# Ledger of designs, part 60: peptides against a protein of PDB entry 5HB3

Target 1, 150 residues: chain A of PDB entry 5HB3
Amino acid sequence: RQMQDRCMSEYNQRIRNAPEGSIDPFRMACYKIIGRCDLSNRSLDGLQTDVNDWIWLQFNLARETDRSLELAGESYGLAELQASIREIGLKHFPKTAAEDTNGSFGMFFYLQILAGMFEQAIAYLYPFSYVDAVHFAIALTYYGLLRPVD

## One batch from the design tools (peptide; made by RFdiffusion4, then SolubleMPNN)

Design b1_p17_5_s1 (from b1_p17_5, 7 letters changed)
Fold by OpenDDE base, seed 1:
Structure b1_p17_5_s1 (fold): chain B 150 residues (1-150), chain A 17 residues (1-17)
Amino acid sequence: as target 1 above (150 residues)
Amino acid sequence: SKLQRNEEEAQKVLAAA
């Protein structure tokens, strides 16, 4: 708690008092990840990030909060992350092979797998690559991660 | 909403990647 309070204090002080462009973006990232400062903003300003960086950050920021203990605060856990990925998929990724112009279906499949959305991931992949979907389904079943609907 | 902000951030990352 003391460390978190210190991080919050330093984070707030830097945001308010630091000259524009003088803040080390990596330091700010540390405050966010370790200190959990300003979790309402889940972007890392001033850093070049890719999809892997984004998803890594989301997982690190996501916590299983005992909903019973969180009074008025916004909780961000796996369920919220899964919801976000679903919405991102609906808006920004192809739904059919005909819509896929750049092969981006694989990225959305990847995001769903990382988020533990195995059944949805396989269902999504199937129309794009039947063979790959079957192979992943077999592997996921072997590890007990895929529950086939009876 | 937080969800909308997260989607916007993800979109930016996806566009840059």
Scores: peptide ipSAE 0.031, ipTM 0.660, DockQ to the pose 0.040; fails the geometry check
Fold by OpenDDE base, seed 3:
Structure b1_p17_5_s1 (fold): chain B 150 residues (1-150), chain A 17 residues (1-17)
Amino acid sequence: as target 1 above (150 residues)
Amino acid sequence: SKLQRNEEEAQKVLAAA
């Protein structure tokens, strides 16, 4: 709590009062990740980030914690992250091979796998690459991560 | 909404990647 309070105070102070361009974006990232400051904003301004950075951040911020213990007054868990990924997929990724002009289906498959959405990931991959989908399904089943269909 | 913001952020990252 003490650390969080300090982080929140410093974060807010810098955001409001610091001259433009004077804030170390890495420090601000630390406040967000460690101090859990401003959890409603899950971006890292001033940093060059890619999809891996984004998903890593989401996982770090997605915790099953008691909301009452968080200064942000909100909670974000794996379920919410999975929901976000699903919605992102519906809006921004190809649904069929015919829609895939840039080969981006693999990225959405990757995101789903990382988020533990194994059944959905396999189902999504199948129309793009049935061979790969079958191989992944076998592997996931072997490790007890994929539930067989009844 | 929170979801909308997350989607926008994700889209920015995906576009830059």
Scores: peptide ipSAE 0.035, ipTM 0.638, DockQ to the pose 0.040
Fold by OpenDDE base, seed 2:
Structure b1_p17_5_s1 (fold): chain B 150 residues (1-150), chain A 17 residues (1-17)
Amino acid sequence: as target 1 above (150 residues)
Amino acid sequence: SKLQRNEEEAQKVLAAA
């Protein structure tokens, strides 16, 4: 608690008082990740990030906080992340093989898998790559992550 | 909405990727 309070204080002070461009973006990232400061903003400004960085950040921020302990009303958990990924998929990724001009289906499949959206991921992959979808389905079933249809 | 902000951020990342 003391560390979090200190982080929040420092974060707020820096945001308010620091000249533009003077704040180390890595330090700000640390405040966000460790101090959980300003979780409403899940972007890392001033850093070059890729999709892996984004998803990593989302997972780190999407901690199931015991609702009892976090007085902060907005919980960002796995469900919210999954919802975000779904929306991203709907807007930015091909829905069919015919729409796939850039081969980006694999990235969306990857994001879904990372987010634990296994059934949806396989269903999505199937029309793009039957063989891969079957292989992943078998693997996921083997590890108990996918329920076999009786 | 919070979701919309997340989508926007993701879009930026995806565009840069």
Scores: peptide ipSAE 0.032, ipTM 0.647, DockQ to the pose 0.040
Fold by OpenDDE base, seed 4:
Structure b1_p17_5_s1 (fold): chain B 150 residues (1-150), chain A 17 residues (1-17)
Amino acid sequence: as target 1 above (150 residues)
Amino acid sequence: SKLQRNEEEAQKVLAAA
């Protein structure tokens, strides 16, 4: 794509030649998202971001492809994102209610839901809030996202 | 690793949120 190639060219030029802090962070974000530049760094530096921005970016940068047809050696899709979220959870979020000092369990639950990790999300939520876990399980089942045990 | 970088980035965002 001509536009993508142009973005890549401009991104590379600016990264190499522009003084630090002189580049519009929104422009750089556009190069990353549209131009697929520097995908090893899946963050938006220079912008005030939250968890929603982060997860949005991850989904935009991820590609759902048939790995058997991929010519490139590196791929980042839903499976890799799910793996990342799982690892983030293991490292940075409470495992039990006793470990939860700031109520952060809800955020990890949210991330798992967004990533389609429904069974894991419900299982995670259950020890923190039984009632909420049941409610979400019912809702997810209703929408066909959670398979009941036969 | 790539995963480590993602975790670090996520942690920064989570800390700011």
Scores: peptide ipSAE 0.033, ipTM 0.664, DockQ to the pose 0.041

Design b1_p17_5_s2 (from b1_p17_5, 9 letters changed)
Fold by OpenDDE base, seed 1:
Structure b1_p17_5_s2 (fold): chain B 150 residues (1-150), chain A 17 residues (1-17)
Amino acid sequence: as target 1 above (150 residues)
Amino acid sequence: SKLKRNEEAAAELLARA
C-alpha cells in the first residue's frame, strides 16, 4: 500500500535525521501501528502506557502471515502472543494463592482471556477464586469458547 | 529475541502497577 510505503520512508528518514527525543511519540506510534515500522521493538517509548495499552498493541501488531512465504524475519501472530503471555505468567505472576500478595492473579487471568487461552485461564483462576472460575466457565461454555472435558 | 524483549517490556509495565 502506498500509505505504508510512505510511512516507512518517513520513519527511516526521521530516525536518521531527527535529534533524539525530537520526534512526537504519538507519530512514532502511528508509524509502528499503521506503517508496521520497526516491529522488532514492541514498546512505545516516550508515552505513558499501562498493561492494557501493551496488550492492545500486541494484538494490533500481531499478524497471521503465511510463514511459508516469508523469506526472512520472524513472524508474530496469535500463537507467539500466547507464548509470550505464558512466559510472562510463569515469571511474573503468582502460581498459587499463597504466592499472591497483591491480588495480581486477576491480571494474568485477564491477559489469558484476551489472548483466547480460555481453558488455561479458567484452570489458573480456579484455585484463587472458585466461584469466579465456575461463573466464567459457564459463560465461556455458553458462547462455545470452552469445551468441557468428559 | 523479539519474544524476550516483549516479555521484558510487559514485565516493566506490570512492575508499575
Scores: peptide ipSAE 0.204, ipTM 0.814, DockQ to the pose 0.040
Fold by OpenDDE base, seed 4:
Structure b1_p17_5_s2 (fold): chain B 150 residues (1-150), chain A 17 residues (1-17)
Amino acid sequence: as target 1 above (150 residues)
Amino acid sequence: SKLKRNEEAAAELLARA
């Protein structure tokens, strides 16, 4: 708690007092990740990042909270992340093989898998690659992550 | 919304990929 408070104080001080662009992006990232500062912005500005970095950050910032104990405040957990992935998929990824010009379906499949959206991931992958979808379905079933339909 | 900002960030990263 002391470390977090210190991080927040330093973060606030730097945001308010530091000239624009003078703050080390890595330091800011540390404040965000370790200090949980400014979690309304779940991105790492000023850093060269990729989708893997983004998803890593989302998982790190997501709170494992028991919803039953959560007071009326804003929460960001797995459910919210899954919702984000769904929305991203709807807007930015191909829905059919015919729409797939760049082979980006694999990335969305990957994101869904990481987010624990296994059934949706398999369903999504199936029209793009039947063989791969079946293989993943078998594997996920083996590990108990895919529930057979009753 | 927070969701929109996250989506935009992700979209930007995806566009670079």
Scores: peptide ipSAE 0.213, ipTM 0.822, DockQ to the pose 0.041
Fold by OpenDDE base, seed 3:
Structure b1_p17_5_s2 (fold): chain B 150 residues (1-150), chain A 17 residues (1-17)
Amino acid sequence: as target 1 above (150 residues)
Amino acid sequence: SKLKRNEEAAAELLARA
């Protein structure tokens, strides 16, 4: 696309010619999101962001096409995002109610739901809140997002 | 790896929350 090529050209020019720290962080964000520039760095420097911003960015940067069709040596799609969320969960979120000192289990449940990891999300939530897990399971089943156990 | 960098960024954000 002409727009993408233009963004890439401008991005390269600015990185080479602009003084360090002189580029507007919002402009850099536009180059990343619209122009898909420097996707190896999936963070927005110089901006105050939260977890919602992070997950939004991940989805926007994730490729919609099959890995096999992309010429780029490295692809990042939904599967890679799900893997990332799993790893984050293993390292930074409680595994049991006994380990939950900060009540952070809800955030990990939320991230899993957003990433379409429905079965894992319900399984994770169950020991923390039985009632909520059952209600979510019913709702997800109703909408065809959770497969019933035969 | 790209995955590791992404995880680190997420971890930093989670630590601030």
Scores: peptide ipSAE 0.134, ipTM 0.779, DockQ to the pose 0.039
Fold by OpenDDE base, seed 5:
Structure b1_p17_5_s2 (fold): chain B 150 residues (1-150), chain A 17 residues (1-17)
Amino acid sequence: as target 1 above (150 residues)
Amino acid sequence: SKLKRNEEAAAELLARA
């Protein structure tokens, strides 16, 4: 809490006193992650990042708390992240194997798995790779994360 | 919206991959 408060204080000071865009992107990242500052922007602008960085950030920013406990903004939990992933999938990933031109289906599967969207992930993967879908389904079922269905 | 911005950011990253 002390660290968070410090980050918030520094963030506020710098926002007030520094020209826009002049703050070190790494510092901004720290303010965002630790201080939970400016959570309306859930990206690390100005940094070279990849999808793994993005998803890592989303999970770090996500909290299973109510709005009253979120001091820095609106609550954003796993459910909201899952919703985001769904929307991303609908807009930016192939729906069928026929639409897959670059093999990006695996990435969407990966994101869904990370977000705990197991049933959806398996269902998505199945038409692209039956064998892989079955393997993952077996594993997920073994750990009680997937409900067997007929 | 916040969601839209987040999606756009993700999309940009995916485009680079």
Scores: peptide ipSAE 0.145, ipTM 0.785, DockQ to the pose 0.040

Design b1_p17_5_s3 (from b1_p17_5, 10 letters changed)
Fold by OpenDDE base, seed 3:
Structure b1_p17_5_s3 (fold): chain B 150 residues (1-150), chain A 17 residues (1-17)
Amino acid sequence: as target 1 above (150 residues)
Amino acid sequence: SKVKRNEEAAQELLERA
């Protein structure tokens, strides 16, 4: 906690006092990831990132910790990540096969699986690919992650 | 995988989130 408080202090000082455009984006990323500073911003500004980088960041930010150990206003868990993924899905990913123009449904399915949203992921995939949905459902059931009767 | 092949297409969407 002491280290976290120090990181927050340094982060805030740099945000307030550094000239515009002069802040090292990697340093700011360290404050975000290690210090858990400014968790409301779920991106690494000034860095080129891909989908793997994005999802890695989201999971790191969504660390399961005791809320009492978090700084005031800086808490983020799996539930919040799942909510974010749902919101992303509603805004940016196809809801039906007819809306799918670039095959992006697979990425949204992937994100839901990573976030443990198994039932929702299978339900989402089914209208896009029946065969894949059935295969994943079987696999998830085998590992006890999906209840076949529910 | 199909997901990996479509990563670039989906990346733009993720950047908007």
Scores: peptide ipSAE 0.046, ipTM 0.693, DockQ to the pose 0.059
Fold by OpenDDE base, seed 5:
Structure b1_p17_5_s3 (fold): chain B 150 residues (1-150), chain A 17 residues (1-17)
Amino acid sequence: as target 1 above (150 residues)
Amino acid sequence: SKVKRNEEAAQELLERA
């Protein structure tokens, strides 16, 4: 608790008082990840990041679904992450094979798999690659992650 | 390459999010 409080204090002080561009972005990232400061901002400013970095950050910022009594409005767990991925998918990824000019469907499939959205991931992949969708469905079923409809 | 296209898509996602 003391370390977290100190991190929050230092983070707030630096954001408010430091000249623009003088703060080490890696240090700010540490405050965000370790200190859980400013969780409403889910990006690392001033750092070059890729999709893997983004998804890693989202998982780290997400709280474990312990039904802790924290007020329902500020908790970001797996369900909220899944909702965010759905929204991102609707905005930035192709909905049909005809819309896929860049082959980006695979990335959205990957993000859904990482977030445990297995049924949705398979359903999404199916129109782009029938063979791959079937293979993944078989594998997921084998590991008990996908329930076949009787 | 498929990898490059995925990286470009990822970058676009990060810039728009």
Scores: peptide ipSAE 0.054, ipTM 0.690, DockQ to the pose 0.053
Fold by OpenDDE base, seed 2:
Structure b1_p17_5_s3 (fold): chain B 150 residues (1-150), chain A 17 residues (1-17)
Amino acid sequence: as target 1 above (150 residues)
Amino acid sequence: SKVKRNEEAAQELLERA
């Protein structure tokens, strides 16, 4: 708690008082990840990031732990992340093979798998790649992650 | 609001990737 409070204090001071462009973006990232500062902002400004960085950040910022232990006023857990991924999918990824112009379906499949959305991921992948969907379904079932429909 | 921000971030990242 003391560390978190210090992080928040430093974060706020730097945001308010630091000259523009003088703040180390990596330091700010540390405050966000470790200090849980400004969790409403789910991006890392001033850093070159990719989808993997983004998803990693989202998982790190997501908490399933006791809300009472978090100083952050807002809770963002796995459910919220899954909702975000769904929304992203609806807006930015192909819904059918016919809409897939750049092969981006794989990325959305990947994001869903990472988020534990296994049933949805398989269902999504199936029309794009039957063989892959079946293989993943078998694997996920074997590990008890996919519930077979009776 | 959070979903929207994440969506924007993801889109930005996806465009960069």
Scores: peptide ipSAE 0.044, ipTM 0.614, DockQ to the pose 0.042
Fold by OpenDDE base, seed 1:
Structure b1_p17_5_s3 (fold): chain B 150 residues (1-150), chain A 17 residues (1-17)
Amino acid sequence: as target 1 above (150 residues)
Amino acid sequence: SKVKRNEEAAQELLERA
């Protein structure tokens, strides 16, 4: 708690007082990840990041804390991440094979798998690649991650 | 080529997010 308070104080001081461009983006990233500062901004400004970096960040920023102790506005867990991935999917990824212009369906499938959205991921993949969807479904079922449809 | 396109799409998503 004391460390977080110090991080927040330093983060706020630097944002307010530091000349533009003088703040090390890696330091700011540390404040965000370790200090949990400015969690409303889920991106790392000034850093070149890829999807793997983004999803890694989202998982690190997510709190599995007891929802009972957190004010509704401060809780970001797996459910919120899954909601974010759904939203991103609706905006930026193809919904059907006919809409797939760049083969990006695989990335959205990947994001859903990482977020534990297994049933949705398989359902999404199926129209793009039947064979792959079946293979993943078998594997997920084997590990007890896919719920059979009753 | 496919991997590169996926990376580009991902970067676009990150920039928009």
Scores: peptide ipSAE 0.055, ipTM 0.694, DockQ to the pose 0.054

Design b1_p17_5_s4 (from b1_p17_5, 12 letters changed)
Fold by OpenDDE base, seed 4:
Structure b1_p17_5_s4 (fold): chain B 150 residues (1-150), chain A 17 residues (1-17)
Amino acid sequence: as target 1 above (150 residues)
Amino acid sequence: SKQELNRKAAQELLARA
């Protein structure tokens, strides 16, 4: 708790008082991750990040605990993350094979799987690759992660 | 390449903001 309070204090001080771009982005990342500062901003500005970094961050920032117990007052759970992924998917990833220009459908499928959106992931993959969708569906069912529909 | 795909996807994800 003391650490979080300190991080919050330092973060607030730096974000308000430091010239733009003068703060080490890695340090700011630490404040965000450890101190849970400014969770409404779910990105790490000033850092070169990829999808793996993004999803890692999202899971680290997400909490399923009672929000009333959060010291920083800012929290979101898996549900909010899933909602975010859905939103991103609708806006930025191909919906059909015809729209797929860079193969990014696989990445969106991957993100949905990581977020536990199994039914949606399979449904999404299906029009891109029937065979793959079926295989993943079988696997997910085997592990009890997909509810079969009669 | 996977790297390029990853980079592009990251940009897509970040573009939501």
Scores: peptide ipSAE 0.087, ipTM 0.739, DockQ to the pose 0.057
Fold by OpenDDE base, seed 2:
Parts: sequence; C-alpha cells; structure tokens
Structure b1_p17_5_s4 (fold): chain B 150 residues (1-150), chain A 17 residues (1-17)
Amino acid sequence: as target 1 above (150 residues)
Amino acid sequence: SKQELNRKAAQELLARA
C-alpha cells in the first residue's frame, strides 16, 4: 500500500510538472502496471508495442479486484477485457475468409483464446480453417474448457 | 510480414483504447 501510494504521488507529480517528453515511458509503464496508476489509460505512450505487449498489458490491468474491497473504482476485469477483444475483433479483424487478405484471422483467434473466449474463438476460426478449428475444439473439450453441445 | 501486421494492429488497438 505504501508503495502504491508513493507510485501514485510520483506519477501525478510527473504528469503535472514534467516537461513534455521528458518522462521515461518505461517508468510510466511501471507506474501503470505496478502502481496501478491511471488505469483509465490503457495505452503505453512512447513505447513501441505489439499485440503481445497489448494483451499482456490488458491482462495485468484486468486484475480481479475483489469487488468487496474496491467500492467506488471502475473495475476492469476479465469481462471487460473480453468485451474489448470483441470490439477490436469487430473493427480490425476479418469476419470472413473473403475479407482476410493478410491472414490476420489467426491473431484474433489467438486473442480470444488468451481471453478464455473458447467457444467464440472456435466459432470464429471454423470458416477460416476447418481442420484447425476441429483440432482446437477437440483439445479444449479434452481439457474441459469447451462445453460440447449435446 | 506477419510481425509487421501484428505490430500495426497493436498500435492501432493501443491508440484507440
């Protein structure tokens, strides 16, 4: 708690008082991840990030705060992350094989799997790669992660 | 490259978030 408070204070001071561009983006990332500062901003400014970095960040930010303890704060949990992934998918990833020019369907499948959206992931993958979808479905079912429809 | 596409997608995602 003391560390968090210190991080918040330093974060606020730096954001308010530091000249533009003088703040180390990695330090700011640390404040966000460790100190949970300014969680409303889910981006890491000034850093070159990829999809893996993004998803890693989202998972770290989406900590299930015991709803019992954080009365007033916007809780960003797994459900919110899943919603974000759905939104991203709708905007940036192909919906059909015909729309897939760059083979990016696999990335969206990957994101859904990481977020525990197994049924949706399989359903999404199916029209792009039947064989892969079936294989993943079998595997997920075997591990009890996919509920087979009777 | 797939990597470049992924990077661009990530940047776009981060910019909108």
Scores: peptide ipSAE 0.097, ipTM 0.753, DockQ to the pose 0.057
Fold by OpenDDE base, seed 1:
Order: structure tokens, then sequence, then C-alpha cells
Structure b1_p17_5_s4 (fold): chain B 150 residues (1-150), chain A 17 residues (1-17)
């Protein structure tokens, strides 16, 4: 708690007082991840990131703490992350094979799997790659992650 | 390429965030 307070203080001071471009983006990332500063901004400015970095960040920023213990503030857990992925999927990823021009369906499948959206991921993958969808379904079932529909 | 696809996807995801 003391560390978080110190991080917040330093973060606020630097954002307000430091010249633009003078702040180490990695330091700012540390404040966000460790200090949980400015969690409303879920991006890392000044850093080149890929999809893996993005999803890693989202998981780290997500609080799995009991909502009952959060006195105030935005609660962002797995459910909210899943909702975000759904929203992003609807906006930026192909819904049908005909819309897929660059193979981006695989990335959305990947994101859904990472977020534990197994049934939705398989359902999404199926029209793009039947064989792959079946293989993943078998694997997920084997590990007890996919529930067969009765 | 896979790398280009990843980069574009990341940009789109970050733009939304």
Amino acid sequence: as target 1 above (150 residues)
Amino acid sequence: SKQELNRKAAQELLARA
C-alpha cells in the first residue's frame, strides 16, 4: 500500500511536471503495472507493442480481487476483459471467411482462447478452418476446458 | 506476413483501448 501510494505520487508528479518526451516509457509502464497508476488508460505510450504485449498488459491490469473488497474505483476483471475482446472482435475482426483478407481470424481466435472464451473461440474458428476447430475442440475437451453440449 | 498482421492487430487493439 505504501509502495502504491508512492508510485501514484511519482506518477502524478511526472505527468504534470516533466517535459514531454523526457519520461522513460518503461518507467511509466512500471508505474502502471506495479503501482496500478492511471488504469483507465490501458495502453503504454511511447512503447512499440504487439498483440501479445497488449493481452499480457490487460491480464496484469485486471483485478481478480473480490469486488466486495474494492471500496472504490473501476473494477476490471476477467469478465470485463472478455467483454472488451468481444467488442474488439465485432469491430476489427472478420465475422465470416469472406471478410477475411489477411488471415486475421487467427488472431481473434487466439485472443479468445487466452481469455478463456473457449466455446466462443471454437465456434468462431469453425467457419474459417473446420479441421483446426475440431482439433482444438478435441484438445480443449481432453483438458476439461470445453464442455460438451448435451 | 504474420509479423505485419500482428502489428496491425496490435495497433487496432491499442487504438480502441
Scores: peptide ipSAE 0.096, ipTM 0.745, DockQ to the pose 0.058
Fold by OpenDDE base, seed 3:
Structure b1_p17_5_s4 (fold): chain B 150 residues (1-150), chain A 17 residues (1-17)
Amino acid sequence: as target 1 above (150 residues)
Amino acid sequence: SKQELNRKAAQELLARA
């Protein structure tokens, strides 16, 4: 608690007092990740990030849904992350093999798997690669992660 | 490029989260 309070204080002081553009973006990232400062902004400003960086950040910032935190209005858990991935998928990733011009379907499949959206991930992959979808389905079922549709 | 698409997707995800 004391460390978090210190991080919040330092973060607020730097945001208020530092000249614009003088703050090291990596330092600000540390305050966000370690200090959990300004979690309403889930981006790392001033850093070039890829999908792996994004998903890593989201998992680190996500809190286990404690009912007590839901009352505070600023809870972002796995459910919210899954909703975000679904929304991004609908907007930026191919829905059918015919729409896949860049081979990006694999990335969306990967994001869904990381977020624990196993049934949706397999259903999505199936029209792009039948063989791969079947192999992943078998593996996920073996580990108890995929529930067979009755 | 695949990398650019991944970056754009990440940025969109970051903007919503």
Scores: peptide ipSAE 0.129, ipTM 0.770, DockQ to the pose 0.061; fails the geometry check

Design b1_p17_6_s1 (from b1_p17_6, 5 letters changed)
Fold by OpenDDE base, seed 1:
Structure b1_p17_6_s1 (fold): chain B 150 residues (1-150), chain A 17 residues (1-17)
Amino acid sequence: as target 1 above (150 residues)
Amino acid sequence: SKSEEQFEKLLKEALAK
C-alpha cells in the first residue's frame, strides 16, 4: 500500500525531527488510522473524544491485513482486539449481576458483540438479563453467528 | 495498557451523563 508507506515514512521522519508534542493531533490520527503507525498506542492524544470515538478507533485499527506485509509492531487484528476487550472486561466491568452498580454491563456486552465474541457475549449477558440474552441468542442463531449447544 | 486506561476514563465520563 503506497499511501500507507508514505504515511509511515512521514511519521518516522516527524517523530525523529519534530519536538515532542509539536505534531498536529489530527495528523497523528491520520498516521494511525491510514498509515497504521505506532499501533501499540491506540489512543489519540490531544483530541477531545468520547467512548464512541474510542470504540470506533479500536475497530478501525483492528484490520485484518496480509501480515506478511506488516511489521510486527504494526500488526493489529481482530484477535488482538478481542484479547484487549477481554482484558477490559476483567478489569472494568461487572462479572456478576451482584457487582453491577452502574448498569455498565450493557456496554461490555456491546463490545463483545462488535468484536464477534457472540458466545461469550450471550453468556455474559445471561445473568444480567435473561430475556435479552435469549432474544439475542435466537437472533444470532438465526443468522448463523451463534453455534447451538450439542 | 494506555488504551485501556483511556477507555476507563471515557467510560466513567459516559456513565456520568
Scores: peptide ipSAE 0.288, ipTM 0.852, DockQ to the pose 0.799
Fold by OpenDDE base, seed 2:
Structure b1_p17_6_s1 (fold): chain B 150 residues (1-150), chain A 17 residues (1-17)
Amino acid sequence: as target 1 above (150 residues)
Amino acid sequence: SKSEEQFEKLLKEALAK
């Protein structure tokens, strides 16, 4: 918390006083990741990133911490990330096999799995790849992550 | 959100490869 408070203080001071775009993007990233500053903005500007970097960032920011211990506005949990993934799915991924033009369904399945949305992930994958969905379902059930249906 | 928009861009780039 001490580091967080310090980072937040520095972040606030710099964001207010520094010319626009003058802050080192890497430093900004540190304030965000370590200091959890300005979590309303979960994008990193001024850095060359790829989809994997984005994924890594989102999941690192979505910490399972006691929200009561975090400052207001600086809390971002798995639930919020899951909601974001749902929205992304609705906007950018095929809903059915018939809509699948580029095979991107696997990426959405992957995101759902990462976010612990196991039941939804399996349900989503099933119409695209029956065999894979069944195999994942078996595996997840074995590890106690998926509840068997009666 | 801005983050989602960024993801969209990155996703498109990833799928293009």
Scores: peptide ipSAE 0.292, ipTM 0.855, DockQ to the pose 0.865
Fold by OpenDDE base, seed 4:
Structure b1_p17_6_s1 (fold): chain B 150 residues (1-150), chain A 17 residues (1-17)
Amino acid sequence: as target 1 above (150 residues)
Amino acid sequence: SKSEEQFEKLLKEALAK
């Protein structure tokens, strides 16, 4: 994509020549999202964002593409995102109902579902809400996303 | 990671509302 190539070129030039923090945050975001530049940094500095923005960004940056076909040269796939989500879960979310003090388990469940970690998501949800876990399991099975237990 | 830290912050803010 011509636009992507242009973004990469401009990004590389600006990173080298522009003072730190001088690049417009929105432009930087464009370079990252469209140009796939600097995927090692999956955050947007200088922008007022919320958790939904963060989620949106992570999943937009994660591409299930053939690395050989990616023009940007940098690759960040679903597997890497899944690994990141696992780490987030270990660090920032309750592991059991007893640890749940703020009701955030639903967010982690949501993240896992978005990342296609269906089995893990259901297993995670189960101790927090048996009923919900069962319902989601049924639904996921219906759509062929969850393998039934033999 | 930096991104994870940002998420933690944003998550806390979201849950505080």
Scores: peptide ipSAE 0.293, ipTM 0.855, DockQ to the pose 0.810
Fold by OpenDDE base, seed 5:
Structure b1_p17_6_s1 (fold): chain B 150 residues (1-150), chain A 17 residues (1-17)
Amino acid sequence: as target 1 above (150 residues)
Amino acid sequence: SKSEEQFEKLLKEALAK
């Protein structure tokens, strides 16, 4: 990929030569997304973003499979994303219905579904909304994403 | 992580709306 190679080359040059914070935030975003530079930092500094932008970024930086050609520090696949979502859940979302004060459980359910964590998502949703959990379980089963219960 | 901290900030902002 010519574009990716160019981004990586420019990033490597600028990160060594440019003063801290002098690189345009939009350019840095391009280096990260297209060039996959500095994947240990999965945030966009100096840009106005929201939760949807964050979600978009995480899934764009993640790959379906880990690439052996990438350095260990520059590899980020679906498994790593799923692990991150689990950690986010433990830190930032209610674990039980009794802990739910702002209805944020839906966001965590959404993140788990996006990451393909279907069984965990349904199990998590069930105590918050029985009806919704059943509806999603039926739908996921229909599409072969959830195993039927005997 | 820095990314998780950013998410926490953004989540708080989203829930405040």
Scores: peptide ipSAE 0.295, ipTM 0.855, DockQ to the pose 0.858

